# Peptides against a protein of PDB entry 4GMN: the designs that were tried, part 179

Target 1, 375 residues: chain A of PDB entry 4GMN
Amino acid sequence: RYANITLLALVTLASIGTDFQETLVKGNQGSRESPISAADEEWNGFDDADGDAMDVDQKSSSGEDQEEDYEEIDVKEDDEDDDDDSITSEMQADMERVVGADGTDDGDLEDLPTLRELIQTAVPQLIRLSNLPIDSDESLTIQSHALSALNNISWTISCLEFANGENANIHNAWYPTAKKIWRKTILPILEADSADLKLATQVTSLAWAVARVLHGETPTDGNPHRKFISLYHSSKQQAGGNSNSIEEPEDPFQGLGVKCIGVVGSLAHDPAPIEVNREVGVFLVTLLRQSNNVPPAEIVEALNQLFDIYGDEELACDKEVFWKDGFLKHLEEFLPKMRTLTKGIDKRTQPELRTRADEALLNLGRFVQYKKKHA

## One batch from the design tools (peptide; made by RFdiffusion4, then SolubleMPNN)

Design b2_p20_4_s2 (from b2_p20_4, 13 letters changed)
Fold by OpenDDE base, seed 1:
Structure b2_p20_4_s2 (fold): chain B 375 residues (1-375), chain A 20 residues (1-20)
Amino acid sequence: as target 1 above (375 residues)
Amino acid sequence: SPIKLDERALALFRKELAGQ
């Protein structure tokens, strides 16, 4: 009886998160006369000054298949357990001050009472429900529904623009709660190393929604980027072996691989530790090198993450990772492969995948040209 | 003021909701 009431409440909260998203979309559409087509999302770092449309001359050069021996970069795990406990105590004390200050002036969300109640009242209960000991099918069902509700709320908030101080009141209200979701819900589930691919997909979707707001300010405790990279590889090994592959979601962009790429890409943004950025950047570039064995949707997401991470030349990761590790060469060498991949997608059967691949190919060409001008 | 939306986020989330 109590379980059914809890489940109904969780389904209702997940629905409220969806209805809130639809309300935000309708509210925004009333202010912009033209729906910006998803095709017109220009990379935000491209200053439109040089309108020279390079005529891409379609010379079909039949390049011979040179089998380039890919040397495996043996990443030695240097186990330097530098437990710098010092930053954890002040950040915990500031998080406890921000979470324990019942006196953060609730005034900043007075005009958004539904969002305030979602963040302040609903999310703390959902975090608690997601942390219940799993001892029954009922507790597993409660966890799954709590994760679904957290996912829908977190994704809805991640659809708000926060760049340039936009929606700063919402950002400030969400930020401590997002960190709390990360530390109390995402990390414990990710550390439990469950063979449950459904749970892994749910937690990875939630992690992506949270990391899309926190970016490089996402807590780095326990190297979560490595856990998501490991989960990416593990998901590929399982898909190859058992015909009980989780039905590949009908949408190629809903795959666990795409979600893992989205999480680690978001985690690698400034001000992430430079070694976290490097490990993620190398992972993403390695996917491009291995593109023959990678789903096209994962290539599209990996490219978009690379553009977002390395689009700003003023960031430390541009000098210390992008240029230092020679990423421009890999992106330039990938251009012909991306053209072939994109042309191989049937516009009739996979129109969205084709559109997003055409956009990613266009942006890759622009990004390579941009980086060559700023070399 | 109209709440500005991240359209890429929105496109990703619409897909997440359609897969649930």
Scores: peptide ipSAE 0.322, ipTM 0.881, DockQ to the pose 0.829
Fold by OpenDDE base, seed 2:
Order: sequence, then structure tokens, then C-alpha cells
Structure b2_p20_4_s2 (fold): chain B 375 residues (1-375), chain A 20 residues (1-20)
Amino acid sequence: as target 1 above (375 residues)
Amino acid sequence: SPIKLDERALALFRKELAGQ
């Protein structure tokens, strides 16, 4: 009885997340007279701001060479055992304070009471339900429904624009909750190393939705990018052995491989640690090199992630990873393969995959030209 | 204010919902 009520509540919450997305879309469409066709997401590069080189007449004031004798401060390597446990406990205490402080300004979501209740009331319960001990088929069902509800809420929020301080109130309200979903729901399930591909797909979808908002600010504890890369490879090994029993999702973009790429790509954005960025970048570039054995949808997602990660030349990952690891050469060498791959997709049977591949091919050409200009 | 939406995210999520 209680389980059926819990399941009904979880299904209801998942439906509310969907209905909320539809409401957001309708609300946005009411403000936009014309539906922007999804076709106009061409990667524009950075607009060459023709920075009018203001001739700053650097008056050469001959300031005298004071040779300040930099005393070599013998920085003793004090083995600061940075007990990484302290930051996790303080962040956990701050999260508990932010959740437990009744006095954090309710004002930021005053105009969005449904979203407030989803974030503040529903999500904490869903996190709890997703973390129940798995001891029965009933507990597995509860976990699956809790993950589905978290997925729908997280994806709905990830559909909001947060760039340039847009929806900052929603971002600020969601951000600590998104980190909590990551730490309390996603990581424990990833560490449990379950052979359940359904659970792996659910947690990876949720991880993608969360990482689409957190980007490189996603907690790096336990190297989750490596777990998703491992999951990617494991999913390919299992699909190759049992070609008869895993119904590949009818939609190529719903595959676990695409979701893994989406997660790790999102995790690699600035300000991600350079080594996380490098490992992800190498993984993505390796998929392009091995493209003969990679589904076209995964290639499309891998390209989009590479453009999103390395599109900005001002980011540390441009110099330290993109240029240093010679990614441009791999992208250039991939161009003719991408043309062949894209042309091989039948527009009649797979119109969306073909459209997205045509766009990714166009963007790859532009991206390679951009990077060559800025070399 | 009108809530700005990420159209790419919306397209991905609509697919996620259709696969559930």
C-alpha cells in the first residue's frame, strides 16, 4: 500500500516536471512571436570584434631598473596533507546549512512557486528515495521512479538559459540542489558498479541533465568522467556480445553512448581541472579517430561537445589541451570522414540524424577554419 | 521576465521524454 502511494507520487512528480517544461515552453512562445527553428544553431564562432586598435601611445617612460633582489624564499614543502575530507564535510555542512537555514531569502523564487516547491520540497525527497537500500524489486522500482522524476526536473531546469546571467535566481536556487543530486544520487549509483544497463542509462541521463547546468563546476570527487568513459566502453562491449536482446533505442540520440558523451563533455567545460578536460578531450578525439566503429549519433554529440569545450580561445584548455595535444590535426583529418559519414545517412529513414550530422559537419568546417585563423 | 530557453536542451529533453 505505501509503496503504491510512493510510486504514484513519483510518477506524479515526473509528470509535473514534464508539465512544467510544457508551461515554460508555452510561456516563452507567448513572448516570442516566431518559433526559432532549431536549424539556426550554427556555431558562429567568436565574432571577430574588429577591436579598433586604439593606438595607445605607450610613452616610453624610462623607469630605472631597480634590480629587486628576489630572495629565494625556500618554500619548505610542508606536506600539507590536505585532508580532502574537510572540504567535503564543510561543503556538506554548508549544504545542510543552506537546506536547514529557514532564513535563506525565499525572495529569489517568489514569482516561481511551483519551481520553488520542486527544488526545495520535491527534489530532497527524491534524492532520499533514490538512495534507499536496494533489497527488493520494490526498492528497485522506487529508485527507478525517483531517478525518472529527478531526470525530468533536472532536464526541465537545464532547458533554461543561464548564460550572461539569464535566470540567475533559478540558477542560484538550483545550483546547490544540482550538486546535491550529483553527490547523493549520481555518485553512489556510479560507485555501486551495477551491471543494470537500465539503471546505468537512467543515472547517466540524470547526470547529463545536471552536468548541463553545473558544467566544469560539477564535483570532481571520484573522477566521475572516468566512470562515464568506462561506462561508455562497457556499454559497447555488452552491445557487441548480445546483439539480440538489447533493443537499441529507436532514437539514435537516446543511446547510452550519446548520454555518456554528453555527460563527459559537459564535465570538461571551464572551469574543469585541465586534466579532466584533457582526458575527456582525448576520449572525444579518439572517438573521431575510431569513427568507423562508432554510431553516427555519438560522433555528432562528440563533435558538438568538442566545439562547446574548445570554442573559446581565451580559456586555459585551448592552450593547455587543444593546441598542446594537437587536436586541430585530428579534426582536420576527420573532416573527410565526417563528409562520408554524413552522406551515408539516409535522409528518408533517419532525417533528424542526417540534419544533425549535416550541421555538425558544417560546424566542423567552420571550427577548423576558426582554429587555423587563430593558430 | 520572459524565461529564455535553450532550444537544444528542449530538443534533447523532448526526446528523453519520448523514450520514457
Scores: peptide ipSAE 0.363, ipTM 0.897, DockQ to the pose 0.855
Fold by OpenDDE base, seed 3:
Structure b2_p20_4_s2 (fold): chain B 375 residues (1-375), chain A 20 residues (1-20)
Amino acid sequence: as target 1 above (375 residues)
Amino acid sequence: SPIKLDERALALFRKELAGQ
């Protein structure tokens, strides 16, 4: 009975995190006049000053215009008033305020009562539930649901922009809680050295969400980056040994390997210790060098992390790691491999992976060119 | 200003939600 109520509350908290995301998305879409074409995720580090138009010789292959008569499938907008009663009116109001709030610097969530209660009341209980001694299948189920709820909340918050002091009130409220999740939930589970791949995936997803806000300010105690690098390698060894189809997640970007790369990449951002940055940078560059045995989604994530970590030349890691350890040469040598890899992805069967690989290839070319100009 | 969502975050999390 208490377990079922706890599970229902955890499922409700996990759905709240999802609904919060959907409402953020709807609120952001309502504010953008133009649909975000996925194509224009341009790496922000390029001053577009040198307009040397590479003449891409578009050989116009005159393919015959088969006028496929697209029958207008009159998709009846069944106005299913899905009264998705999942979102409380207070949550909707908080979401509208989150999307609309010009950041008042008051770290007080007075104007965000639902988000305040999530951070101050719910998350501390979820941390407690995720740290229960595992002595039963019931305790394991509670831990899994608590991790799921923490994941959804942490990911939703990690989707907010915190650059330039945006959402400073939410950031300031979340930051100590995120550090608490890291120290109380993530580190103890990683230290337990469980062979449970499901638990490892859940904790790594949560760690990525938390590290996306904390970046290089994530607690470095006990070298957590090395634990995630070890987990990455261990996950590859297990996948090779058990002929049980670990159902490769239908989404290549949901793999434990991608999540491990995302965590360690986020941990390596400034102001991370230079040695942490170096160990992560060497790990990521090593994946590119070994790309023949690395899933394409992990290569895409590793590239994106390298761009994010080393995009700013004013950072100490640029001089002390990127240039000193000769990363530019490895990235340049990887360009032809990335072109081959990207072209090998079928647009019909894996459209998203192909799009993300095309973007990462474009950004890699630009990044190499940028770094060569600043050499 | 509309909150700039980290579009990459949002894309990753939409995926995370779709995998749950």
Scores: peptide ipSAE 0.356, ipTM 0.890, DockQ to the pose 0.732
Fold by OpenDDE base, seed 5:
Order: C-alpha cells, then structure tokens, then sequence
Structure b2_p20_4_s2 (fold): chain B 375 residues (1-375), chain A 20 residues (1-20)
C-alpha cells in the first residue's frame, strides 16, 4: 500500500517534469515563428562575419523526381479527451513566468511556486528515496522511479539558458540542489559498481542532465569522469560478449555510450581541473581515431563535446590541452573519415542521425578552419 | 523576451522522454 502510493507519487513527479518540458517547448515555439530545428545549431565560435563564402560548386546531379504517391494514411484521431488534468494551471503559469521573467539576481523563486516546491521539497525526498537500501524488488522499483523523476526534473532545468545571467534566480536555486543530487545520488550509485546496466543507464542520464548545468563546477571528488570512461569501456565489452543485446535503443542517441560521452564532455568544461579536461579530451579524440569501431551517434556526440569544450581560445584548456596535446591535427585527419561516415548513413532509415552527422561534419570543417586561423 | 532554451538540451531531453 505505502509503496504503491510512493510509486504513484514518483510517477506523478516524473510526469510533472515532462509537462514542464512540454510547456517550455510550447512557450518557445509561440515566440519563434520558425522552429529552429536542431539542424540550425551553428557553432557560435565563428564571430568572423568577413569569411568569404567559398563557393563549393556542388554540381546538382539532376536526379529524376519520381513522384512516389504517398498514400495518406488516415490516422484516425481518436479524440479520447483524456483530460489529463496533470498540468495544473499553476504549473503552466509557472512555466510561462519562467519563459517571461528577467530573473532578479536573488535565488528566490517567489514568482515560481511550483518550481520552488519541486526543487526545495520534492527533489530532497527523491534523493532520499534513491538512497534507500536495496533489499527487495520493491526498493529497486522505488529507486528506479526516484531516478526517473530526478532525471526529468534535471533535464527540464538543463533546457533553460543560463548563459549571460539568464534565469539567474532558477540557476541559483538549482545549483546547490544539483550538487546534492551529484554527491548523494549519482556518486554512491557509481561507487556501488553494480552490474545492472539499467541502473547504470538511469544514473548516467541523470548525471548528464546535472552536468549540463554544473559543467566544470561539478564536484571532482573521486574522479567521476574516470568512472564514466570506465563505464563506457565496460558497456562496449559487454555488448560484444553476451548476445543479450539490451536492444540498442531504437534511437541511436539514447545509447549508454552517447550518455557517457555527454557526461564526461560536460564535466570537462571550464573551470574543470586541466587534468580532468585532458583525460576527457584525450578520450574523445581517441574515439575519433578509432571511429571505424564506434557507433556514428557517439562520434557525433564526441565532436559536439569537443567543439563546446575547446571553442573558446581564452580558456586555459585551449593552450594547456588543445594546442599542447596536438588535437587540431587529429581533428583535421578525422575530416575525411567523418565525410565517409556521414555519407554512409541512410537518410531514409536514419534521418535524424544523418542530419546530426551532416551538422557535426559542417561544424568540424568550420572548427578546424577557425583553429587554423588562431594558431 | 522568450527564454532562450538550450535547443540541444531540449532535443536530447525529448529523446530521453521518448525512451522511458
């Protein structure tokens, strides 16, 4: 009885995190007439307005337009008015306020009561539930649901812009809680060294969401980047041996390998210790060198992390790691391999992976050119 | 102003939600 009520409450908290995300998306789409597809994320390190557009004469080979008559599959809108009253008018109003508020510098969420209660009341209980002794299938289920709720809340908050002092009130309220999630939930689970790949995937997703806000300010105690690198390698060794393929998630970007890359990339941002940055940078560059044996989605994520980490020449890691360890040469040598990899992705069967690979290839070319000008 | 969303975060989170 109490466990079922706890599970229902945890599912409800995970749903609230989802509904929060959907409302943020709707609020942003209502303000931008054009959905910036994830395709239009141009690497912003290119402040050179004066770059002569090299006219790449792509000879348009005239492929004949076969008008394949796409039969309109009449998807019956079964208007099941499931009045999922889950989105309270208060939650929607809080999300609209999040989207509208020029954050006053005080970490006071007085104007965001639902978000305040999530951060201050719900998250501390979820952290407690994620740390229960695992002595039954019921306690394991409670931990899994607590991790899912923490994941959804943490990912939702990581979708907010915090650059240039945007949302400073939310950032200031979340920051100590994010560090608490890291220290009390993520690290203990990573240290327990469980052979449970499901739990490892859940904690790695949560770690990525948390590290996307904390970046290089993520607690470095116990070298968590090495634990995620070890988890990456262990996941590859297990996939090769046991034909219990955990069905590679239909989405190639949901793989544990991609999540591990996302975590360690986020951990390596300034002001991370230079040695942490170096170990992560060497790991990412090594994936590019071994790209023939690495899933394309992991290559795309590794490239994006390298751009985000080393895009700013004013950062200590640019001089101390990028240039000292000769990363430019490895990126330049990878360009022809990335072109081959990207062209090998079928646009019909894997459209998103192809789009993300085309973007990462474009950004790699630009990044290499940028770094060559600033050498 | 509309809050700038981290569009990459948003895209990754939509995917995370679809896999749960």
Amino acid sequence: as target 1 above (375 residues)
Amino acid sequence: SPIKLDERALALFRKELAGQ
Scores: peptide ipSAE 0.473, ipTM 0.926, DockQ to the pose 0.733

Design b2_p20_4_s3 (from b2_p20_4, 11 letters changed)
Fold by OpenDDE base, seed 4:
Structure b2_p20_4_s3 (fold): chain B 375 residues (1-375), chain A 20 residues (1-20)
Amino acid sequence: as target 1 above (375 residues)
Amino acid sequence: SSIKLDERALEQFKHYLKGQ
């Protein structure tokens, strides 16, 4: 009984996340189509498997009600309040500086009571459900649905514009929750080092959605970028060996490889540690060098991440990584390969991939020209 | 734009959370 109700609640939350996304998409028809499709993992409804109600014959055995005195195991929740709610006084002061002097931009979603309740009430429960001990197929199902709901919510929120202080109230309400998702859901699953590619894909999707908001402010504890780089490589090794193709998602941009690139790219944005930025930058540039063996969608994502990470010359990563590690040369050498790759994509069979590749090629040419002028 | 989430779905979930 509880399982079915929990499942229905998770389904309902996933649906709310999707409905919220659709509402945002309908509202935001003018802004760049960021990959909204990553939240369009259609929750394939439970196939109502017609469970033939086996007539369990009512054998009337009058077994004596042994009052098993269920000792209430007083599970002392050792609330180790690791209240590492040390919002550093600098982060609070930077939040207070981005919050203009009118103290109305406290994360008070007064005008968005449904979103407030989604963030403050639903997401914490989803985090708990994603962290349940996996002891049954039911607990695994609950975790999967909790991750799907968190993914849809996180992707939807990540599609909001937060530049120039837009939606600051939503950003401020989401930011601590996004960090909690990262620390309490994403990191533990990544540390468990599960061979489950489905779980890895779900957690990587969620990690990308979260990292698209947190960027370089994403917690660097345990070097998660290396775990996602490792997962990228592991996913390529498995796809090459077993002809049980996990059905390559019909959308090339939904692949685990793209998701890994999106996560690590997002993690490498300023103010990420320079060594994190370097390791990610080298990984991304290495994909471009190996482009003959890399799916076009992963190349498109890797390029976009490189543009976003290194687009600003005032950032420490421009001098300490981009110029120091000679990335411009690699991008320039890749430009003719990208032209060939893009031209090889059939506009009729893969119109989206071709459009995104044509854009990435155009941006690569512009980016190389920009960096050459600022050299 | 006021993003209207399905308040009904959220109310059902709130009722579920209160009934646990």
Scores: peptide ipSAE 0.015, ipTM 0.498, DockQ to the pose 0.039
Fold by OpenDDE base, seed 1:
Structure b2_p20_4_s3 (fold): chain B 375 residues (1-375), chain A 20 residues (1-20)
Amino acid sequence: as target 1 above (375 residues)
Amino acid sequence: SSIKLDERALEQFKHYLKGQ
């Protein structure tokens, strides 16, 4: 009984995170609809043709008023659907306020009640549930659902821009909670050395969402970047040996390898320790060198992470890692391989993978040219 | 001001949700 109520609450919290994401998407689409320029419909003047009104005097035959007794079918509106619309309306209003808020005010979420309750009330309970001792299939199910809810909330928040002080109130409210998720949920599960690739995928997805906000300020205790690099290599060894189709998700960007790359890339951003940045940078560049044996989606993610980490020449990692370890040469040598890889992706069978590979190829060409100009 | 959404985040998360 308590477990089923907890499970239902966790599913509901996961759904709230999805609906919040859909609301963010709808809000962003509405801002891209440039006002349809009112086409100058040249109002062609209707010529007033003087057509003679013929006076046809046809007699009013008095047809009998049959009072058809319309039985009012009392359609019982089942009032059950009103509760879902209320939460979506509050979430929509919160999103409209977040879109409108000048992100200058201190970390008060007074104007964002739904987001406040998610961060301050729901997430601390989800962290508690994800950190329960696993002693039964029921406790494992509760952990999995708590991780799914934490993932959806964390990913939704990670879709907000926080660069240049944007959404600073939300960032300030989320930041301590994100560090708590990392220390109390992610690290303990990564240290438990579970052979469960499903759990590893859930934790790695959550870790990516959290690390996309914390970047180089993610807690460095226990060298988490090395754990995710090890998980990447272990996942490749298992996929090569057992023809047990752990169903690689039909979406190539949902693979554990892509998620591991996303986590370690995010962890390597400034102000990460230079040694953490170097170990991650060397890992990512090594994937490009080994690209013949690496899925295209992982190459796309590794390139995007390299651009984000080393895009700023003012950062210490540019001089101490990018230039010192000769990364430009490896990126330039990879450019013809990336062109071949991208052209090998069928646009009809894998349109998304092809689009993201075409973009990553374009960005690689620009990035190499940029770095050559600033050498 | 329009919330700048991280489009890459949003795409990655949309794909995650469709695979669940």
Scores: peptide ipSAE 0.201, ipTM 0.837, DockQ to the pose 0.727; fails the geometry check
Fold by OpenDDE base, seed 3:
Structure b2_p20_4_s3 (fold): chain B 375 residues (1-375), chain A 20 residues (1-20)
Amino acid sequence: as target 1 above (375 residues)
Amino acid sequence: SSIKLDERALEQFKHYLKGQ
């Protein structure tokens, strides 16, 4: 009984986190490019407007307009208002306020009562439930659901814009809680060194969501970047040995390898220690050098992380790591490999992967040109 | 770019929501 109520509450909290995310994504699609689209933004460099647009002569092959008369299947959207009673009218109102808040309301979380209760009441309980002694299948189930709920909440919050003091009230409320998730949930699970790849995937997803907000301010205690790098390598060894390949997630960007790259990339941002930045930067550049044995989605993520970490020349990591360790040469040598890799992705079977690879290739060209100009 | 939700958590969750 209590376990079922706790499980239902955990599932409902995981729901709320998902539906809140879907609402934030839908709301942001109407007004601002979604913070998710910041990874789809063409890297324009920080400075000079003098980018000669290379006219890529797309020879328009005149494919004959076969007017295949696609019969308009009038899919009556039966608006079955499945009133999924899971979202209270108060939760919807909080989601609408977070989406509709043009960054003028420096208000306290008083106007966001559901988000306040999620951060202040639910998350501390989820942290407790994720740290229960594992002594039964029931405790494993509770941990998994608590991690899923923490993941969905943390991802949702990580999709809010916090640049330029936007959503500062939410950021200020979340920041200490995010550090608590890191120290109380993520680190203990990583230190337990369990061979459970499912648990490792859940904790790494949560770690990425948390690190997307904390960046270089993520607690460096116990060198967590090395644990995620180790997990990346261990996951590759397990996938190669057992023919029970855990079905690669349908989305190539949901793989444990991509999540590990996303975590360590996020951890390496300023003000991360230069040694942490260097170890992560060397790891990412090493993936590019080994690209023939690396999934394309991991290459795309590794490139995006390298652009985000080393885009700003005013940061200490630019001089002390990027230039000092000769990363530009490795990126330049990778350009022809990236062109081959991107062209090898079938647009019909993997359209999203192809789009994100085309963007990452374009950004790599621009980034290499920018860094050569600022050398 | 997709929020790298744990799609497995999200799908397990969507499957859990659909299974109630």
Scores: peptide ipSAE 0.008, ipTM 0.454, DockQ to the pose 0.083; fails the geometry check
Fold by OpenDDE base, seed 5:
Structure b2_p20_4_s3 (fold): chain B 375 residues (1-375), chain A 20 residues (1-20)
Amino acid sequence: as target 1 above (375 residues)
Amino acid sequence: SSIKLDERALEQFKHYLKGQ
């Protein structure tokens, strides 16, 4: 009985965290007339001044438009409008405030009561539930649902802009809680050395969400970057041996490999210890060198992480790691391989992966040019 | 029902916030 009520409450908290994310994304799309085209983020470097537009010679290959007669499969929309109004009017009002909030500097969430209760009341209970001794299938289920709820909340908060003092009240309220999730939930699970790939995927997703806010201020206790690099390699060894296809997630970007890259990339940002940055940078550059055996989505994520980590030349990691370890040469040598990889992705079967690979290829060209100019 | 965490929608949203 208590287990079922706790499970229902955890499922409800996980749903609330997802619904909060979805409505935050929809609210931002509604406030901006342009649909979020994943195609429009071009990395321009730090210097806006020299817009040398490389003329990409679009050789117009006039491919013949074969009008394939798409038979309209009349998918009956069973309009089961189960208007499960899971989003309370108070949650919707908090979401509208978060999307519209000119960041008041006061770390007070008085104007965001639902978000306040999620951070101050729900998250501490979820941390407690994620740390229960695993002695039954019920305790394992409770841990999994607590991790899912923590993940959804942490991801939703990681969508907020915190640059330039935006959402400073939310950042200040979340920051100590995020560190507590890291130390009390993530690290103990990573140290338990469980062969459970489902649990490893859940904790790695949560770790990425938390690290997307904490960046280089993520606690370095126990060298978590090495644990995620080890998990990356272990996941590749298991996938090669057991033809129990862990169903490759339908989305290539939801793979455990991508999540491991996203975590370690986020951990390597300033003010991370220079040795942590170096170990992560060497790992990411090594993925590019071995790209023939690496999924395209992991290459895209590894490139984006390299751009985010080494984009700023004023950071100590630029001189002490990027230039000192000769990363530019590896990026230049990878450019023709990235062009081949990107062209090998079918736009019809994998449109998102192709778009993200085309963007990462463009940004790689720009990044290499920028770094050559600043050498 | 696997709550498919739309980590994609999050990343797209963060990209969209950084690009403005």
Scores: peptide ipSAE 0.008, ipTM 0.525, DockQ to the pose 0.073; fails the geometry check

